# Peptides against a protein of PDB entry 5Z08, part 73

Target 1, 168 residues: chain A of PDB entry 5Z08
Amino acid sequence: RQKDEWAKKTSSLMKQLDWFIGEHLGAMLAAEELGGPVVGELMEIDPDDLSAGFNAHGKLKKATSQPDLDRRQRRIDDIWGPQDEQGQAHKRKRGADEALAASAEMRDLIEQLMNKLVEAGGDNSATYVEIPRESAAARFLVRSKVAMFHPNDARRLRLVDFGRDLDD
Target 2, 222 residues: chain B of PDB entry 5Z08
Amino acid sequence: GLPRLIDAIEEASKIPAKRRQTPIKPTIEKLTTHLYTHGASPDSLLRLADLLTLRNHLDQASLAAITRNLYPSSTVSDEVVLRFIGALGHGQLKPTLALQALFLRWLVMVYHLLENPGVLGQVYGVLFDLLDTAAIRPQLCHLLALVTRRKHVRPFRIQAILTLSRQTGGDPNLTGLLRVFKNYYPEIIVGDATKGRASAFKHPDPQWRQHLDEIQQRRSEA

## One batch from the design tools (peptide; made by RFdiffusion4, then SolubleMPNN)

Design b1_p12_8_s3 (from b1_p12_8, 8 letters changed)
Fold by OpenDDE base, seed 5:
Structure b1_p12_8_s3 (fold): chain B 168 residues (1-168), chain C 222 residues (1-222), chain A 12 residues (1-12)
Amino acid sequence: as target 1 above (168 residues)
Amino acid sequence: as target 2 above (222 residues)
Amino acid sequence: PAFRQMIEDILS
């Protein structure tokens, strides 16, 4: 009975999570991956700023800014500068593809984490999933305190065992 | 004028909202409209910084609205900068972390208007020690990316970012800051922490920037 | 409920 209720609750939670990932989180994770705001940080992103196509011709008028600031902003802009118009269309398509990819990665990661938790049978050492990279998904789970990295290996991620704290 | 609006808000800020004879919201709206149209003089900016950073009875929405419209009409003094820096971190007398994030964002957006950009370099340690505070980390990393000089890139800070990056799952903002550090010392072994996506530290609000530039241009024509 | 609350707390 309790296992079935747990399974139903888990299934319901997974459905809600799947919905949340698909409808909201995937796009936000993709935005984070794309160098947008970090998911869960109170960045008042004006949603209207996402829809307004960055006009390519933002000519920085030469304000007499000190040469050192311009160099650094240039370096940041050179490292991260406005992607050229072709890069923006590719970035939107890549953004949608990255949203889908981020959603898929989040789903897969959660599935792996849950599977390992079930397989471990209470052995916390066996609950770690090896992650190929620190994805926005993995980071989100850590920031949300849903998952924890292994203290000595940031490639190993496990679910936080919330079950113990609910019984206390 | 702006000084009279600030006077009214300062007086209202001393009184709990429930005990005010008149709603402050209309005065806040007049203030924000004035700021949007004309910007804040250095003197007004200091007074507004005190209103934003000191504990008072103003609501968070009003404080946020003032911060979002805090266009300098001129330069930003060291004193104004230090008010905002002093307001950062944890404490019962400090502003909310959400408001602190707005302050840091503001400092990023007005960085080019600082009378002395070096002032932020002097408080670099204070800013750096707040990187563990997740709610303000993105804006801190962006500000630090602007402020960081070779003298600030020390082994203990490199290690601190690396450790924090591992603990946070490779926060892109930390990765971005590490890349800034690596620009000063290419030999810094960042390991897998730099393989992740880094924050671009793009201007937080291009529209705000454009409007700021318009306000600043009016000053040059006067 | 805790996970939903946690997500809500993250999104709030």
Scores: peptide ipSAE 0.012, ipTM 0.324, DockQ to the pose 0.073
Fold by OpenDDE base, seed 4:
Structure b1_p12_8_s3 (fold): chain B 168 residues (1-168), chain C 222 residues (1-222), chain A 12 residues (1-12)
Amino acid sequence: as target 1 above (168 residues)
Amino acid sequence: as target 2 above (222 residues)
Amino acid sequence: PAFRQMIEDILS
């Protein structure tokens, strides 16, 4: 029963995460990879626009999260929009392709990190995933304090075990 | 004026060189002469940034000539900066690495004219991830040396530079960047990687700086 | 902090 509830909650969570990655995070990560703003860092450029999306504790307001993300994406599109129609079409297509690629990279990285955590059986030394590069996805997870690099090897990334840190 | 020259070049950039009715070189020369004499307004800078960073039919020599004469008459907007940053790295739609090196050099030379220097700090990760690209590393390290703040100096980045320094046989530009990091955290053990010669990150072109200052002074008098 | 909380909220 508890395992089934945990499995259902985990499944629901993974679906929400997958949706978030596909609808919002992928585009923002793609923007970062393309030299746009860093995801999850307060853009000092429009603190008022960003502050509208975040509460005093830095939580995204659930109700305003979509409009703010859409506005950020529009701004990225405005910054990166080609001036001519053909350029705009090519850039929109490229932006969509890059967003899909970033989404796929994030999903794959999360999957690898979770799999290693489960396989390690509590051995922190075995929880590391080898990453080929420091991607926007990897940086995002680290900035979010969801993942951490190995102290001696920046090519090794692991999930932060939040359950153990609460018991210490 | 400058807008009309940009219009003509934008239109020509859409057409392959072999299909152009008129040679573009004379128009590029007029543009570069105008830029050298008057500089570029913020609006003109944005348009020129698009011409330099977006894939078009302009030749590399023309793009390089525009970049070398890209004197701001005023400030440099975040949007202009982000155009150049977005043009960095590997990809079929990106400018050549030689042109990217010129963009990075330009950003170094106009850093004091940025409307918001913090914009480069926001894209610090993007810049840092390009350090393995040897062709742009010298200018990239120089830009990072200007942009680096305490918040950017993280253990994983220290380790990344140390690793890359070992792999490159102690590139002086990486050693220079490590010294900048050490200024924020003196306790950073840089080992033998810093015993070597470090780049001093001097201004890339003193004559260009002087000419920029002359253009900027004329604006303050207007 | 914000994104950690968002992920924690997503993961919670």
Scores: peptide ipSAE 0.012, ipTM 0.236, DockQ to the pose 0.148; fails the geometry check
Fold by OpenDDE base, seed 3:
Structure b1_p12_8_s3 (fold): chain B 168 residues (1-168), chain C 222 residues (1-222), chain A 12 residues (1-12)
Amino acid sequence: as target 1 above (168 residues)
Amino acid sequence: as target 2 above (222 residues)
Amino acid sequence: PAFRQMIEDILS
């Protein structure tokens, strides 16, 4: 019964998440991967802060380097430059492809995290997923307090067990 | 049941308050109590959306009370969303701006229950063009923050927000929306307009959220 | 609840 309710809740959450990822989050994560803004609480990030990247905990690094003025200018030109219809279609397609890729990565990561949580049977040490890179998806989950990095290994990510805090 | 309460209110809504044989307030209270306890089905939600958005003889307090208790028990259809969007802006047949602000707040709070959230993206222009309306701007910016995608972030809209931000003395909601735009295009030079305090677009009513979640949970158990 | 909070955290 509890497993079925969990499975239904998880499935519903996954559907909602899948939708959210597909419609919203994927594009934002793709933008972040492309050096765009950070998704989440850090939305107050100055463009200068975006260029600084993330620390091992998915937090924005202090912008030590002046954002390459040339990269900003190119991006401005990409926004305001003459939009040839073909160039817009290609940019839209690339943006859609990157959003789809980011969506797929996020879905896969969440699936792995949930699978590990189920497989661990309550052993928190066994709930970690090894991530190949600190992706926008991983960082987003950490910023959202949905996941946590291993304290000693930023390549290991686990879901935060929200259920335990409600029963305490 | 809820349908009978809606029937009674629909009938009463056709009659001026001074000409009603029976006070409608007790029926409104029963409706709002029912909505608070059980939520509104998709069919009931559509009927209530019509009552809220169409010009009738219901008083503003009753309309506001219904809106504040408009908990969906299920999903929110595109048709319901479009009723509320169609009710926005200036016009003699449109609801008051105060009620429109409540509708926008409601849309923010039920955004995750939309059957097709893309419907709001389709009407993005309609929403965006209302940003000059100060009375609804806070909730409108919040909704736009949810709805905005890269396809919506266009130079003319960036410039419109910047212009309006200057005209309003840096409305924090506009600054917040502009930050959302920057999320899609970090290169947007927002100048001094973004140095101001931005709205964080937090959930408008955490208690309403919790109660909605309880209503939604009961449906999953039935 | 967590997903909604996540959405809210994204949008905040």
Scores: peptide ipSAE 0.015, ipTM 0.279, DockQ to the pose 0.100
Fold by OpenDDE base, seed 1:
Structure b1_p12_8_s3 (fold): chain B 168 residues (1-168), chain C 222 residues (1-222), chain A 12 residues (1-12)
Amino acid sequence: as target 1 above (168 residues)
Amino acid sequence: as target 2 above (222 residues)
Amino acid sequence: PAFRQMIEDILS
């Protein structure tokens, strides 16, 4: 009974996590990879906001009527690609593709981290995943205190084991 | 030889100073003298990187002395680099911020000897996220100035530097890093943050560089 | 699917 309830709760949490990754986190991570705001500093990034680009402040273009902000934003947009309708469509498509890629990277990373945790059977040395690069996904997990780097190897990442702190 | 000296230091590092049968200082002095004269092989560098980055019972003065004499006789492997990068930041298991600053300075001085300079680019975000740590910021900005490529210059990082520059009253090292970013994207509007004095990121120790070059030259002749 | 399967395998 308790195992079944735990299984149901875990399944529900994983579905919610998958949903959160697909609907929200992927776009935010893509924004970070594109040089947008760091995930956790902005709670809501609309995929359309990814296409609008980020100002030099990493803040979403609120249509604030101040002409100087618009000039700064225009220059950043000019740096990052053509402003024509075709360029906007390409930017939107690129933004969507990057959100999908970021979602896939996050899912894969979480999967690897969880698999290693289970396979390790309590051996903390075996819980590390080798990461090819420091992705926005990896940084997010570390900032969220869900994962941590190996103390001596920045290529190795593991989940934080919250269960051990309760038994001590 | 150097391996035997490292063995002795490794064994001593496991024991608190008060419980050691013999003073470690003479062995550290022999080690640093050997390093100064001959440099460290890749294998010795890895062992020394572990001694410097892992929590042990060595005193800070000894660790600093080893770091100041850490001349590579050859190349610096990715593994050695990653030991030093992994030692950065805040935490009870991390070396002191003063020692971390020495590690960053060392990485700057040996950057041209890295087997794969791209390894630092792969951990660019780890380095960048430490810019708020004032104690290591000067050396960190210098290292980032060497490592930065177009792919690393992103709007959020531009903004992070701008924000931190405002918060710090225009730290010259941040201004220097922002100028490096501007080399990749000239249109970056840095506002008043660039009107200040920027660091030129000169070599931290010309004498150390000269001595390193002498050690490296001996290997090419052998 | 793989992530879900992994969780199902852990829970089994």
Scores: peptide ipSAE 0.016, ipTM 0.262, DockQ to the pose 0.043

Design b1_p12_8_s4 (from b1_p12_8, 8 letters changed)
Fold by OpenDDE base, seed 4:
Structure b1_p12_8_s4 (fold): chain B 168 residues (1-168), chain C 222 residues (1-222), chain A 12 residues (1-12)
Amino acid sequence: as target 1 above (168 residues)
Amino acid sequence: as target 2 above (222 residues)
Amino acid sequence: PAFRQMIEEILR
């Protein structure tokens, strides 16, 4: 019974986590990856605010002026995208694609981190996931104190063991 | 101890090899052995960085040997990093490009020990502008791959890499760096420039890493 | 904070 309740609770929490990643965190991570604010320093970035872009200091530009992110992305898109009307539709699609990519990266990273924690069987040295890059996802997990880098290798990330801190 | 060895080498570095009363090689060997066994403290690292980066009368083989054994026992300060960065590029007072490549390799291998990794981000432009220097490009691309953040991925730099990639016939290191850029801007069309094999930027020396970890562990247990 | 709590609850 307790195992089943735990499994149900874990499943429910995983669904909530997946939802949170897909609906909120992915866009924010994409924004951070796009040069937006660091996730967690600004509470709720409205997806519309992502479109409003960030100044050189990472602060949201007020809604009236086309976001410098849009200008930068426009500048990248102006450099790399077709100059025609199709470019704006490609830009919105790109933002959505980036949010999806960030969501997928975060999901994959969390999955790997959890799997390694389970596989390690209490060996802390085996709990590390090798990350190919310091992604916004990885940084977010560290800032959130959910994960930590290996002290000697910034390419290795592990979950913080929350279970041990209660017994000490 | 290490400070006395450094003192002896510093004094010898002021004198041309032909005018030295005693060969410096035995002292260099003692230094490198000590560094291999115990690593270098932050203070010793700074002194060694000056010996490696400033023009002196030490031979290239000795400088290379010191660099290959430059294991930090602790952290690496911004000052040490900036000494090595300041030694990069072309000029009569600069170290050889071969030695500069070793410095960049060293920075890659100790990147996780930097007191402030952000210091490399502050000098990103200096590093990026050296990409045209073929002799240091492999290690430079690797370092840039570690250092690159979104703020650094600018349209002009994307274009610069693409242009340089075309000019070099698709250098795998540039392709690797462009993939890092693409991670921040997936929309970067790397088309023809990326048809080639990209560098994976693997650790330059796994044995060196392992030995560094052993030195670092001894400190955490003390 | 909410995300940390969520992960913490999953790992507990």
Scores: peptide ipSAE 0.116, ipTM 0.297, DockQ to the pose 0.244
Fold by OpenDDE base, seed 3:
Structure b1_p12_8_s4 (fold): chain B 168 residues (1-168), chain C 222 residues (1-222), chain A 12 residues (1-12)
Amino acid sequence: as target 1 above (168 residues)
Amino acid sequence: as target 2 above (222 residues)
Amino acid sequence: PAFRQMIEEILR
């Protein structure tokens, strides 16, 4: 019973996570990969700022503070909405493709991290995933304190063991 | 030619059906006839993928008709593939689940024409996470059966599909996908709920395949 | 914060 409830809860949370990654985080990660703002430092990335582009220093042009939900919906609308102008179409398309790629990378990374945690059977040394690059996804997980790099190898990433940190 | 037909449909797609000066149906019929006869070039495929995946004022019947006649005359680019993958799932701006099922079916039927089949492997998680969506699951499982490699068969995904199989009462498509997984990891315990009938993932439309082959052969002879 | 909490809840 408890295992089934856990499995259901985990599945539900994974769906929510997937939704969050696909609908929101992927686009922000894609922006970071494209030289945009770092996800988590600017939680208030205005989608209008993403549409306005990033300067050579990664600074957003000042667009207006609309709530995160409206911002995310507008970006989805910008990605999948009717294109008024052909030039916006290509930019939105590229943005959509990059967001999809970033979403896929994040999903794959989380999955690998979770699988390694399960496979390790409590051996923290065996929980590391080898990452091909320091991606926006990897950096985001570390900044979020969800993952940690290996102290001697930045190519190795593991999930933070949230269960053990409660006993210290 | 095909580009002019696409131009006309693109312009019409911006306008609600009730406000169009001319009915679009005759132009859609000309487009589908042209696609059936000659197929679509990579450039035309990209434009058509936009028409199919982006929110516009085209009716569902027209979108479905275009999708059913979307024969590539050449290869299918990563960009075209990603348009269709990005159109999957739930959302106010996403195509209907019925149309998404047609897109997945199309991807299955043109899989051998992808410029880079690896692109689907890169978005494997996106596809896999949609398995709970019953309306697209049959075609999704078929596509995943083609795309799955050893690197994708992970303990989490094995457990997820086993759980979903139990929850669905042993969906044959999920059982079929589990068999694909088992090819990479024979030790996967397919529980009693999965001892049922598995989908063989046969080609969805043999006539469509034959017609595609005819279109592709004309290109190789040219 | 919400993302971390979500991951924490999944791992718990």
Scores: peptide ipSAE 0.111, ipTM 0.301, DockQ to the pose 0.255
Fold by OpenDDE base, seed 5:
Structure b1_p12_8_s4 (fold): chain B 168 residues (1-168), chain C 222 residues (1-222), chain A 12 residues (1-12)
Amino acid sequence: as target 1 above (168 residues)
Amino acid sequence: as target 2 above (222 residues)
Amino acid sequence: PAFRQMIEEILR
């Protein structure tokens, strides 16, 4: 009975988390990746603002072509292409695609972090996930104090153990 | 004039709001209107800096309103700067972190009017040690970006900002400050933290800047 | 804050 209630509660929370990631957080993370505001500093980013892209200051810029080599930055330059009607539709679609990609990355990262925590069986050294890059998702989790980097290796991320730090 | 308004506010600041015979808000509005129209002289700036930084019975909204309208009509003295710097950090007698952020923003916006910009370089360590305070970090990084010179870029500070950047998940303001450090020492290996978004430290308020320029121009014509 | 609480509740 308690396990079933816990499972239902956990499932409900996971659905709420998934909803939050998909409806809100993904767009904000995409904005951060695109050079928009940092998640937690600005509450609302219009998806249309994502399509317009962001300057190095996190403000909506006019399309200035600086070729930065990062795959997402190339995607930003394409989002910032000439503002013709077709370009705007392509920008909106691309903004939506970036939000979806950011949502997927966040979901995957949380899943990996949770799985590692369960698998570690209480060994804190085994709770680290190797991240290929410092993503907006990873940064958000750290800023939210949900995750922490390994002190000596910024490629290793773990969940903050909310249970153990109370008993010691 | 402005001195009389400051006198009235100074006297009112000594008394709790509930014990004041007259509401201070109308006098604050007159002060802010005067500041907006004419700016503050160096002497008035010092007095206002004391009102803003010293513990008194003025409400936070009034203090914020004064700070938002704190247009210098002339230069900003070292003494005024040091009042605001001394008000930074944690302490029972210090202004709220929200007000401290406004003070740092103000210092950024008036940086070009400082009589001696070097004064900020002298207190660089004090400013740098406050980077862990999240509430003031954005404005603090912006100010440090303006103030930083080669002499300030030391190995221990490089390591400190790298560590703090990791702990904060790559705060863009810290990344921006690290880029400033790299301008002086290109060999600084900013790990994956530099691949993140960096703040470019744009002027915080273009309208405020424009209005400041108008006030400054009127002085040059008089 | 809400996100942290959600994760904390999931991990409990």
Scores: peptide ipSAE 0.110, ipTM 0.298, DockQ to the pose 0.248
Fold by OpenDDE base, seed 1:
Parts: sequence; C-alpha cells; structure tokens
Structure b1_p12_8_s4 (fold): chain B 168 residues (1-168), chain C 222 residues (1-222), chain A 12 residues (1-12)
Amino acid sequence: as target 1 above (168 residues)
Amino acid sequence: as target 2 above (222 residues)
Amino acid sequence: PAFRQMIEEILR
C-alpha cells in the first residue's frame, strides 16, 4: 500500500517535471545555449503554475502562464532574429526546435542522473553521469543545487544526495 | 626637436644594448620630457607606434616610459590605432602582455581623440576574442565598454562572457562589460555567479587626462 | 526553489 502510494506520487511528480521541462524550462535553456539570458537560481516559477499543471484527475491543465512564457520566448526571438517577416517566421520555428532539443536534453540528463542514483545502490562513486559538454541543462541543475560536479572532474555530474543532508 | 629624437631612438632600436656606442636612456628621457611638454603630432605618433609595437632592441622600461608619455597633440589616426590593435595577443613577435595592457589603457584614455572611433568597432571581434587573456582583460573590458554598440551585442558573445565569467569566478570587469550589454538588451539575466561587483570603468588616470587636456588646448590656440 | 523541491520530493 505505502509503496503503491509512493509510486503513484513519484509518477505524478515525474509528469509534473516533464511538463515543467517542456512548457517552461526548455525554452529558457535553449535561450541560454543560444547566448540569451541565463536561467537564474530563482526561477520565479509561480508555485501556483507548477501546482496548476495537473488537475485532481492527473490531467495536464494548460498553465495560465503560457502566455507570459510565450511572450518571453517571442521577445527573445524578436530581439535576436532577423527583422524581416520571413526571418521572424524562420526564427520562431528555429526557436521552437531549439526549445524542443533543450527539453529533450534536460529530460535525458535527469533520467540518466536518476537511473545512476538507483543503480549505485548507495555507492556514491557510481552515481556520476558522464556529460559530453557543460550544457545549459547541466549548469541549471548545478545552480539549482539539484546536481553537483565531481570535485576533480567537471565532466562527471551527480544528483545531490538529499537523503544524507536531512540527517545533518 | 621630436623628429630628431625619434630618429636617434629608431637607429638605436636596431642595435642590441650591449653593442650600442652610447646609452639610449638619456635620449629616451629627452623624448619622454618632450612628449610630456608638447605631445606628439600625428606623424610622430605613427613613428612611435611602430617603435612600441614592432619587435626591436628597446628595453621594456623604455617602451613603458614612452607609452606613459604618449600624449597626442592632435587627433589619433586609424593607422595608429590599428598598429596598437595589431600588437595585441600572444605570439613571438608581439609585445609583452604588460606593454599590451598599457596600449589598451592608452586607447581608453585617448578614445575621444580618435579621428574615426568606428575603426575600433570594425575590429571589435579581434578585441573580444582576447577576453580570455587575464593580463589584459581589465583594460580590454574597459575599451570594449566604450566601443560596444547594439550591432556588437550578439547571442554568441553574451554566452562567451557568461561562460568566461563563470570560469573566472565572476571577474568584475566581465560583469561590467555584461552590464554594458544589458543596456542594449535589458532581458539579459546575469546568473548568481555574476552577482559580483561590476567595474564602473572610471578613467584610469585623472592626472594624465588633465595633462592631455592642457596639451590639446595649447594646440587649439596656435 | 520549486524545481529543487520537486526533485527532492521525487528522490525521497
């Protein structure tokens, strides 16, 4: 019973995380990779927007903040794109493609980090994921204090062990 | 006069110090005194720029002394500017990084006397690509802060500054340059790693500025 | 903070 409730809760949280990555974080990470603004530690993600992401029945609610993110992404695209109408359309498409790519990269990175944590079975040395580059995704996870680099190798990233920090 | 002093130094610069018949120091002192009193004409500036930027047998102390007294009596030509820009970076034929820092400081201090300030904008990429060189970064950031226009603020350069800022632990000069970029694009969010104190890019030497103004005024009255 | 908290809750 408790394991099933935990599994359901974890599944729900993973869906919320996936939504957050796809709807909010991906565009910001793409902007950072393209040399736009960096995602700060304080993403003023309205907690209400994160909580509003799923109805009581587990269905994705359209976040009411979609217009502001779309406006922000559009504004970034308007700033850095060619000024011609055709260039704006190509830029919007490119921005959307980059946001999708950044979302996929973040999802994959989180999945790898979580899988390594589970596979390690308590061996901290086995929890590291090798990253091919310092991506916006990797930097974001470190800035948010969700992940940390290996002290001697910046190509190795692991999740912060939140279980141990509760006992200190 | 100044041309004869430059002639003597040019000839001496071709000969190793140990093989010179006469010490060059007294001639350098006469040159620096003349420059301090009267400044350098555009023609003299070009000749001095060549002496400062081209590999020769002059000692670093003499080159630094000339650079510190390199007061323009008039305008600074594009050719003079390009000599100093061409002397930047790493290489066997390049001046020392310490001397390059003095050249960048000089360009900052005489920026308002450039015949065409746009020349620095044309070589913006060359300047920007040198930001990783720690020894010249403070003066380079200051010069870039003066030169930067909207056309230079590009996504890849924003990312490059942000990356370098993280790698340097938030160099205040890089933070200052990023603040200049933010004047053109307020949407640039500086992450926590860059919350450090930004350089204000104040004039490097107020006394040098005042003395330059005195030299410039004397020419306008003549 | 909200993202960190979400990850912390998943890992708990």
Scores: peptide ipSAE 0.084, ipTM 0.276, DockQ to the pose 0.207

